# Designs tried in a protein design run: peptides against a protein of PDB entry 7UQJ. Part 96

Target 1, 160 residues: chain A of PDB entry 7UQJ
Amino acid sequence: PELYQNFNITPPRGVLFHGPPGTGKTLMARALAASCSSDERKITFFMRKGADILSKWVGEAERQLRLLFEEAKKHQPSIIFFDEIDGLAPVRSSKQEQIHASIVSTLLALMDGMDNRGQVIVIGATNRPDAVDPALRRPGRFDREFYFPLPDVKARFKIL

## One batch from the design tools (peptide; made by RFdiffusion4, then SolubleMPNN)

Design b2_p14_4_s1 (from b2_p14_4, 6 letters changed)
Fold by OpenDDE base, seed 3:
Structure b2_p14_4_s1 (fold): chain B 160 residues (1-160), chain C 160 residues (1-160), chain D 160 residues (1-160), chain A 14 residues (1-14)
Amino acid sequence: as target 1 above (160 residues)
Amino acid sequence: as target 1 above (160 residues)
Amino acid sequence: as target 1 above (160 residues)
Amino acid sequence: MLEYTDEDLEIPSF
């Protein structure tokens, strides 16, 4: 959060966290959310899982995305965290084309519709950044990408 | 980083990660650094351990801190991560007073000397936030604090 | 894993990591695996996602679980980490009963069939421990549970 | 394709 203010970079609508499983992407998103919350300014953290949105909300996924973004907007400042965003928005050329195409299009529209003045940040986490629809990775959407490497063996030792 | 721009929050010079050992503080700092690096804008991640600074650089710790901050400034955007910052900047009233007092004073001055426009973020991690000099926890220094809770105490007892 | 041997505690067959999303469950599992790996004794870490097992291996999930446990046994000492185990083994009374019942039964049998002398530890991670089949939470299966609290965000994340 | 597959990561022994 605060790092980007220092960079005079227009805060991205979306940030893609990618890296191997268990590299702390979700934890980072929460810590980022934590970091942006002050006693004066609490951030609301919305978490959804890409696969859960598809599996639980068949035919309602688009509506649930809209509601999520509306609720996030209502509870500004907020973070929407999509865990496993590759499950939500797979590449259009993937054999599951039609259902995903509508969801992707909705997510694109929602991200494109976020006022840059809005206090809503979207964080997508994936273990497969290449499985995310390239349209989501364009400027004004998930235009920032963050690789979460495996903690170096040396880094692991310092967690202990 | 960018989350804070959206929130019109002046980016902190310093963020204190605190919580029990093994709660992912160091990993979070690395993931933040990774997360702030884009293909267009690489963040330089400086990692130092507080105890290492004291033990390895006896009589040079202040100079090494200065050099670290200078190097971080040179390689902007950058993150300085102090692991075990309580080892670097113990409470002034702790019996190791004199050597630590100079280091603390230097760190305070370095943090105070960071231009808020600078693209350097300092992250301190500690398992003992109360062992960190309160002067470091003031606005414009480590003015943001993040607790990293244990997995349940019951979980820890079985790791031990 | 090895930590438990050092404590003269019979290594549990299964450990359930539960807690809010992004509390570092996966990370802890990896860190545990890393911590238990010495230069003399490497631990093999098998990671599977519950939802992926169901979605990718429709009709083969039981076989893939068997193969996973066999491979883990072959590569002892090993950790099997099931991320989102609630996706793999939902409560039997959940509306998706039939497909899950076979998988649950297979996982139960595999966990029950693990020789306590084996150096295979199963870690299940979930955000919804109550969504995990209670049969998996019995002694000799996931008989150890570890809550991963949210980072104490001084910011009240209303996880909405 | 950085498929971070569910690689049986041999966690390197430290």
Scores: peptide ipSAE 0.000, ipTM 0.218, DockQ to the pose 0.043
Fold by OpenDDE base, seed 1:
Structure b2_p14_4_s1 (fold): chain B 160 residues (1-160), chain C 160 residues (1-160), chain D 160 residues (1-160), chain A 14 residues (1-14)
Amino acid sequence: as target 1 above (160 residues)
Amino acid sequence: as target 1 above (160 residues)
Amino acid sequence: as target 1 above (160 residues)
Amino acid sequence: MLEYTDEDLEIPSF
């Protein structure tokens, strides 16, 4: 949040972390949340798994998303991290179309409804960026994408 | 693998990584796999999600587990990493008892059947160690447990 | 420790983790310590910050280093992790030369004095490998170096 | 489809 204010850079509403599993996407999101916290300014970190929101809240996933964004706004500055966001917002061509379409539509609306003045950052993590609905990857949503490469085989081999 | 041969210490058959989500359990398993690889000795790293084996292979999960362990043995030294192992082997008290009991029984048998001479390490990761069937947490299976604490907020601050 | 014994590879006395801040150096060290612990064999993990040893123990930093290495040897197998080791052992050209030179000399002597039979690994982490006294980066000390790459700069830039 | 499969995770074995 503050980093963007100083540069007059519009803070991203959403950032997509993509890369192979176990490349530290979730860890990085947590590390960013921690690094942006100071003794003077605590950032509230919300974490959800995409599949958990779908499976645990069948029929209430939309309401749970709304509540999550409300709580994030209430506790700003905040980060909402969606792990496995491809499980929350799969490409609409999946056979479970109707429920997914509703949840995707709600998430899109929530991301679009985030005023740029809000100190809420949404981070999505996925192993399958192409499995995320392209509508989420548009400007004003997850408009920033970050590849998490496998740490070089060589870089880790030297560690032990 | 090699670590245990020099000490005449029986290599653990299984290690359970537990801790809050995004503490780098998967990253660590990968980093361990890379660190034990040298230019001279490559380890083969197999990764599976517990829920994926259940959901993608309904009725074949047992066969897929057997094949995985066979491939791991064929490509030794190897690591089998189960991410979200609580999704593969939940506590038997869950209402989905029969399918889970069969998969758990197969995994138990596979872990018990690993000859100590095999250079195969099994790593399970979970956010809920108490949701893993206690039978998996017995000696000769996931008999080693590693807590992944949240990186101290202070530890993260100095990183960025 | 054990990994090196199995291959008749001389265990490194020291490993330097280097890379940009937030790349998980500290997390990796903790998770390595965790991964090498078993129910049968616990590894003792000692963590210190380079700057903390200098600042908290002005005039006693040398004694504190000696005590740390003694405790690590007493509780072997063990890992000593120095976070921000550039703060403990800066290049001698820094204006705080005399105190740093003494601490560096003590750390060098402690690392040189580690018999290869000891199951003590020293891990140093830094964001500035070039700020670490080159004497520490010699064989028998921090003779193994591991680069922690930034998850693609694209990943960090879009969050911040 | 950039699916980072488990196979693309050639993590050099440790």
Scores: peptide ipSAE 0.030, ipTM 0.375, DockQ to the pose 0.049; fails the geometry check
Fold by OpenDDE base, seed 4:
Structure b2_p14_4_s1 (fold): chain B 160 residues (1-160), chain C 160 residues (1-160), chain D 160 residues (1-160), chain A 14 residues (1-14)
Amino acid sequence: as target 1 above (160 residues)
Amino acid sequence: as target 1 above (160 residues)
Amino acid sequence: as target 1 above (160 residues)
Amino acid sequence: MLEYTDEDLEIPSF
């Protein structure tokens, strides 16, 4: 929120971080959440993993997504970070996955229902942007994408 | 434990790491656990997330905290790291959260019940030290606090 | 997988990352997953925590491990990363832990049942390799071990 | 509230 306010930029509703695993997408989402929080304006950071929402909340995943977005609104300015959003919102290609289709539809509706006035940013991270339902990558949802390239071999060895 | 023994410093019962998200609090807690472990004295590192203890253990969270502290005592020298301790022990301000109040009270009692002779250090990490129950931030509990500032923009790009 | 193919090395079924906590074992597992993924061959990275599998899946942990290995096979080339594998597969020394013994036995069977033709690598991370059931550290399971020393004090401060 | 759940540190499979 504040990062975008400071630059007079309308915060996108959703930002998709994509790139190879371990490129620091989660770390960057956290660092962005951190950068957007000042001493005066604490940003609430919600992190969830896509696969965990599906597996833990069998039959209640939609309700948990709703609750998450309600909590994020209540604690605005906030960031909802979905790590591995492809686990939550896979491409609708297989007819058998009604449960996934319902969760995806709920996430779409929640992102669409975010008033532009809400200081809630959703960051999705994925290693497979092509495995994310294209409906999520449309304007008003994950309408910004950031590619995280593999750190040069030298950068990997500096973290090691 | 050993870090404090080497310097003849009484190990604090609890250390609160606070600062913006992604400032490496979890990484530091791990690195400290690592630094305190020598080849001769392996430190047992227990990691739990505050929100997970609340959500997974509805009705048994207190028992799980007790078990965690018992295991930590059994495997001393040990570190219990609570990531996002504000999720476990939010400020008691809302009347409706009896479950949270009970878990907080249990955590307080467990920290108070740690004999100074026990080589168990509790590290809490939070982005919101003001969202942690002030009772946890008292002497004999989380009586040491470390602020993790945002890494300079240059440090973020070195991790990227 | 590809890293091993490129060097004509048979991918080990299991690699144990051990060393002090916060030495970057999890970060390395991710970086390895990332390094093994090329633009042509996306590697699927599964991460689970040992303690979480035990606690979340009381009575179903074995089934969840089976599902995890089935998904990893379905999405090959893949990496299954068990963070804190000592939490999942503690040494069988205590008579009372039949549940743990069953989960360990299931994990052993799943690792043994991985055909060498499967591009599934299992990475276990632990701070306590001696707390991992020795049966997991045998050939055909976690048969490669990598020690993660404490980063030199200078390296810790560079991550900080 | 940075809810880093252990699950949130569980990098699900990409």
Scores: peptide ipSAE 0.000, ipTM 0.191, DockQ to the pose 0.069; fails the geometry check

Design b2_p14_4_s1 (from b2_p14_4, 6 letters changed)
Fold by OpenDDE base, seed 5:
Structure b2_p14_4_s1 (fold): chain B 160 residues (1-160), chain C 160 residues (1-160), chain D 160 residues (1-160), chain A 14 residues (1-14)
Amino acid sequence: as target 1 above (160 residues)
Amino acid sequence: as target 1 above (160 residues)
Amino acid sequence: as target 1 above (160 residues)
Amino acid sequence: MLEYTDEDLEIPSF
């Protein structure tokens, strides 16, 4: 309830932040977590990188995802931020199909299994929204998408 | 001088960063500090949160502000970054008038008292520029304002 | 010269941004590029991800690095930002030695080969500075390091 | 496909 009240949103299970690199997607996710955190209500922010899950957790990525979601649920209200989620959940039709397929399927199941009553938000950030498996972009998963354009050139000009 | 020469700007005493949460205001302030720091010239970065000054320093906020500015001057070149400055310097006409009025007046006096020869920049960040006392937004104080747009507003609206 | 004049710094060939994830290193690099750009002086910003160079350019990563540095030199003044540089240049003593060793050696050579007259700055961002090959952290390479702490840490940072 | 490719972002001069 309250995490979603702070967002004034029907509780998104998942939000996809997309836009050019360094448009502050990661920063925005952290800033959202920070802004949703009050002295009265601490938001636990979990951050993982898609490529790190694949490379560092070789053979355990699925287990580590499960543990992450369990921990996020245990420490709710919480945000799970997947930076570079396209590295975690590439389009299933990609030539790297086999290794990624099990991780994608696990993430799908974890997002589907989030009870609507849990105060866990999943934020995926990508520079390539079309590189994210469309199954993750469906209702009940990353069903909200946010474009992060380059910080408007004009905003940069005023800082000078 | 030199901090301001790097900006090609008449030395701003104060710069107001405003824009939605997570647009990188805090990050930008740190960036500017980092970019202005060289091996030859270390920039001392002081960060305070407006709400923290009010809540943690109850009854001493004015003294702590004075100490902060003294220390910034002592360690010049320096940047004082007030994150959530609207929490420190709410509009005087707000019902919380008395406690905030003394802090606002102290900050005004400290910014006015900064000799133009000091290499101290004050950066205020807010998500609500209109919640900042207009007296702080006058020449010789936060007389430069930089809008940090959301990475496209269309992004935020779809979260809703 | 001029990129460095804008910074009033002995021209850093390379700057390492390090700190916890989402402390805004990428946004910082973009903000720096933006602040160094003027109507009179366009800064070309090149961004690459360490892991992307390894994964997308399998067998061509060294060539792509060379092309990147050539293009950055051609479009000077320029910034090359390596996000997650620890993914590109892991410590040589890691068991994944062979594939990474050639890329690291290429990056070392490219940074060493940057003539001090070129207006090319290389920014590496990492969450793990100790995961970056120490050879890259030597004088004439990433010889300046900036720590990006978490925003919530009450810490006065002297940005060295 | 909004591939924000690792295209060289000309940061406009400010």
Scores: peptide ipSAE 0.000, ipTM 0.245, DockQ to the pose 0.042; fails the geometry check

Design b2_p14_4_s2 (from b2_p14_4, 7 letters changed)
Fold by OpenDDE base, seed 4:
Structure b2_p14_4_s2 (fold): chain B 160 residues (1-160), chain C 160 residues (1-160), chain D 160 residues (1-160), chain A 14 residues (1-14)
Amino acid sequence: as target 1 above (160 residues)
Amino acid sequence: as target 1 above (160 residues)
Amino acid sequence: as target 1 above (160 residues)
Amino acid sequence: MLTYTDEDLEIPSF
């Protein structure tokens, strides 16, 4: 409950950050995790890259996702941030079919299995929301989406 | 000696950057390395992520740490930056006990074995200083700590 | 052709971003990818860390580089960004000779094999351009170099 | 553990 109040959003199971690469999606996810972490209420932030889960854990990716969600639940309030979630959960119709299908199904089940009482937020970041399996973008999963536009040229040069 | 003068800090063996994720700890460590590097005095910057050393080098992580410190010593003045050092050196009491214990012990020994005459600074960044083994936070190791507060909401939106 | 127009640079096969760590090389590479991506012309951005390719893919690193360049070619216009490219292609004279030599030779061959008609840009980022094999810094490879100076202390503190 | 793995930000492009 309180974690969701700190996000000033209706308690979603998942939030999808999408927008051009380098628009600060990862930085914002981190900044949100940080802003919701007070001295009294430490938020545990778990970060994974979608493609890393696929590549590192060939045959164990489903188990690693389960472990991640279990750890997040143990350390609640927590945020699971998937950077490049389209690397983890590509559209089912993409020809890399079988390995991705089981990981997607596992992620769907884990998001569906999150008790609304759990203070676990999942943030997925992608540069290609259309490359993310539409099943993940349904209510009770990544049911909130935030677009990160390109910073004006002036904003890019202010970081330089 | 001179490396520590460039940092405008008492010559620590290690500096712990801690604060909310995305507060620019990594950016600051990089910026410090860069600011202390002049045309006349190139500082070698070694960056590693704590969890990556653990995951990639199962059974060789201790050796990789030794090699890293040896390389840093060869390329002095140098900075070893551990991003997410709590991923490398979790509290000894955490149930992932044995693999972490040897890595932590190795890191402790390497930091203790750094001759104060060596121009090697170790910077550890963490979002959870309490998750870092307290043995690392003792004098002669990470004996200086810098807190990175959340940028004001305005600072976050200036990067966006 | 048009990708290179969007970068406002003569069509290089590769661009080396060098400068002090945390000077925004990675952020700039992403921002360039994003700035050159319009609604009509989506640019594919592939990011890899040099040291990660070496460590994850012991014995398969050459194959992974080939696959990466093939994917980049399939998804053209595309950018391949190597962060810490000195970790992938260290100077040949460095005593970690044999494993690095084959990866460097593969990367050289892949860059040389890029048809100038291909809308694939390779961006390498390094903190140590002198640690990158000089063969990569020749015309037809990383033949453009951009120095990222330290942001003034004021710019660092504006991101904090 | 904030595991900011340095790994492949395969930012799959837009």
Scores: peptide ipSAE 0.005, ipTM 0.224, DockQ to the pose 0.077; fails the geometry check
Fold by OpenDDE base, seed 3:
Structure b2_p14_4_s2 (fold): chain B 160 residues (1-160), chain C 160 residues (1-160), chain D 160 residues (1-160), chain A 14 residues (1-14)
Amino acid sequence: as target 1 above (160 residues)
Amino acid sequence: as target 1 above (160 residues)
Amino acid sequence: as target 1 above (160 residues)
Amino acid sequence: MLTYTDEDLEIPSF
């Protein structure tokens, strides 16, 4: 939030972190949350695994998403981090389409319904950006993407 | 590997990374692999999720572990990184004890069977160190543990 | 340290981590310190903020740097991590030139005076590599640089 | 059981 405010940049509503597993997507999200937090202004960090929302809350996933966004809004400034977001909002092509479509539609509506003045940032992380519904990757949603590559082989962490 | 060889220190057979999710355990393992890799000596990095070995290879998990260690030995120097290792080798107390017991016993045997001169390091990562079978945490196995705390309050990730 | 010794590579006296704030520079430094630490050989990690050395130790910054390097040498193997090193060693062009010049000169002398066999690694982190005195970025000092990009869309973390 | 929950991730207020 404060980063973007100081640059007169409209904070992205959503940022998609994508890259191989263990490239620091979750760490970066936490680091961003920590760095945005000040003594005067604590950022609340909400983390959810996409697969956990589907698996733990079968039949209540939409309600849990709404509650999550309400809680994030109540505790603003806040970051909602969806780890493995491709598990929450897979591309609409799977035969389990209706349940996924409702969850995707709910997430879309929640992201679209975020007041532009809301101090809630959504970060999605995935190892499979192509498995995320393209509707989530539109302007006003996950409209910024960040690739987390493998540290290149030539990329000697010559630290030790 | 090479770090320990220069100090005449027997490289730990296994290192357990534990700490809250998204504290950089996997990133660290990759960074270590990259840092140990040179133009002359590439380290091969094998990553497996503990839960994936159980879920994808039901009934073949032992064989897949053996193949993984053989492949790591073939491509030495190498790092085997088990993400969510508590998913692969939970504490023996769960009623699915027999299948887990065989996988745990296989992993124990593979770690014990590593030649002390072998350039294979095993890194396990977990958010639940107490959920990892204590037999894995003995000398000659995961005999070193690294806590990944949350970035300390004072360690402002000035990201923003 | 040890990684470099096995490769017959002179361990870098210093590594510069640069990139936007919160890209994991401090985390990586801590993580390297942790990974180099063994039960038999603990690495001592010294962290200092560049700005803290200037602000807390006005008139004693040189003495504090000397004490830091002496303490690091006494507790070798050790890592000295300078966070915000551009605050410690700004480019000589600022009107407060004389005090900064003496601190820079002291840091240069301390890095040059490190015995090539000394198990002390210096890591500098900055968001502004161009604000770091070029004399620090020469061979035998911070002679290796790692860019921690923002995950810009195109900016692959070439952790080089 | 030392379970590092996300709740224990007090992002330290910087």
Scores: peptide ipSAE 0.022, ipTM 0.393, DockQ to the pose 0.053
Fold by OpenDDE base, seed 1:
Structure b2_p14_4_s2 (fold): chain B 160 residues (1-160), chain C 160 residues (1-160), chain D 160 residues (1-160), chain A 14 residues (1-14)
Amino acid sequence: as target 1 above (160 residues)
Amino acid sequence: as target 1 above (160 residues)
Amino acid sequence: as target 1 above (160 residues)
Amino acid sequence: MLTYTDEDLEIPSF
């Protein structure tokens, strides 16, 4: 939060956390959510796993996404965190094309439909940023990307 | 490692990290691996996902587990990290019983076969500790369990 | 960053990460730094260990702190991370009073002297928040505190 | 059965 205000940076609607497994992407999203609530102003944190939306809500995934965004909007200020977003929004060229294409299209529409004045941030996390549909990685969607490097063993050695 | 030597505590063979998703289980395992490596002594970190062992190595999962443990033994000191270990070793009463039972039996044998003098630590991570076969949670296996609480939202809220 | 702008929250100048050893404080600070850099806008991450500033720069620690803050200001956007900040800023009542009091006073002045419009965030990490001078934990300084809980002590005891 | 679900991860707005 601090860095964007200090930088006069317009907050993106969507943020993509990417990096190797276990680099703390999900933990960071929770830390950010926790960090932005005060005793006076709590932020609602919605977490969903991309593969779970596909597997648990076969044929209803689009409706569930719409409901999630509506709930996030009702509970502003809020964060929607998609863990393993590459599971929700695989590149459209994957053989499971039709269902994935519709879910991706729904997510795109939901992100595009977020008013810039809304207090809803969407965070996606993935180990495979290149497996995420490039349409999601455009301005007004996941227009910001954060690389979570492996804790450089050398850099940890300097801390220890 | 140092803590166990300093306390004359016999290091566990296996450690189960459990807690809500995104509590940093995988990150902690990597952090431990990186923190225990020095410029003079590097720890080899092997990471596997339980569901991936089942899905990618259909019919060879047992062999791949054996090979993983042999490689970890060759590259001592080492950590084997199983992310989503509940996917590898579901409770034996689950409908996919036979394949899972054989993989669980193999993992049990591999953990039991680890010499106490070996510098191989096995870390399992799960969001569903009770979905892990109780046989894995016995002494000489995952005889140690870490709960990763949600970062206390209140405590994180005070910083940001 | 985004969340503060969206929430109209004034970013703190300083953030105190506290909690038991190995709870990921340093890792979170690095992840935040990495997570705020884009391909277009890199954040400069300055890391110092509190004990190292005292031990390596005996008699010059104040000057080194001033230089660090000047460099961080020149390389905005930036994060200054103090690991083991209790080593840098012990409670003024500790027996090493005079040297510590001067360093603490310098750090206080540097944090107070940061323009609210500056793009420098200071993160302190400690295992002993009560060993940090209370003057650092006031508004406009480390006015925000994150508790990094132990992964549930029962759980650590099972792993350890 | 201790299962940590996505619901366990929701930080409700109060």
Scores: peptide ipSAE 0.017, ipTM 0.365, DockQ to the pose 0.054; fails the geometry check

Design b2_p14_4_s2 (from b2_p14_4, 7 letters changed)
Fold by OpenDDE base, seed 5:
Structure b2_p14_4_s2 (fold): chain B 160 residues (1-160), chain C 160 residues (1-160), chain D 160 residues (1-160), chain A 14 residues (1-14)
Amino acid sequence: as target 1 above (160 residues)
Amino acid sequence: as target 1 above (160 residues)
Amino acid sequence: as target 1 above (160 residues)
Amino acid sequence: MLTYTDEDLEIPSF
């Protein structure tokens, strides 16, 4: 939370981290959570994985998302990190599309229902920004995107 | 550990991790230590913070450094990780410069005194490589430097 | 690369990185690969994700794994990083269990078929080490495990 | 569609 508070920037409700695999998106989200957690302000970091939401919470994914957002609000300031948020996107199957659509719609509603006054930030990470539902990438949701390039192959470790 | 063994490269006594904050230097050091520790060979990971060496060990910092290196040698294979090693550098004050110079000289001597036969690696991490005493960056000390780029800032914050 | 060379440790064929999500397992694997790649020795880093092996390679996953290991051998020294290797484990469905069992058996065979003379290291990362098939955790496969604790836990790396 | 395919990340030799 505080990363954004000091900058007089209205804290984004949602931030999308995108870039190639292992560019440290998950690490960055954690490091952000850790760096925002001062002794004075402990940030509660909630992590979920897009594929886990679909697979582990089969039939209860929506309820578990609601509970997650309630818990995040209760333990504010908090960060909800969705790793592989594109994994909320189905594997190409019609049944999974409906389940996906329902989960995504629930996430949309939860993000829309976050009062701007809450110290809850949602970070989505993906290797496939284009696989993230455009509705999630709208203002008031994941309204900010951060590209995590590969540590540019041209970052020669110059061992001098 | 072993990723490096196939390469017949003389192990660095010291490795400097440098790069912007949150680039995972500390995490890298930890996870290197973790990744070095097999069931067959437990690597002892010692972590210190440059500022803590100056602040917590006021008047005993040199002794504590010696003890740290002795303990690391005793528990070899071991990694000594100095997070924010530039924090051994004073805030600009003449009295702190002397204390700093003494601590840095002690660290130099300890790194120089490491027999190449010891399985002790020193990792320094800094966000300010230019604030690390050039004497520490010489051969036989932090003779290898690894740049942790930001995931390139060409992450245009396209706020669309 | 060199951090580990002094330790006279036979390079693991496979290394399991485990720990809570976003403890930097993926970043570590990349940075290990990066740190192993000197100007003299380029390490080729192959990344795959457990869930992608099951989902993207439906019906060809075994062939794609074989091709991956062949390519890794061709471009040695190389690292194959399997992020979320527990994602090779099925969602609990009988059809997926068979596909899973087949893919895991193929991976086992590929790891067993790696000549110890090959400069190919396999890194598996998981948040759920207990969800990784015990057969993968045997000697000659993922024979080394590295726990990535959360950064804030004062917990000593107890490699059990 | 910027699918960062897990294509050949030539990790440069460090």
Scores: peptide ipSAE 0.000, ipTM 0.253, DockQ to the pose 0.040; fails the geometry check

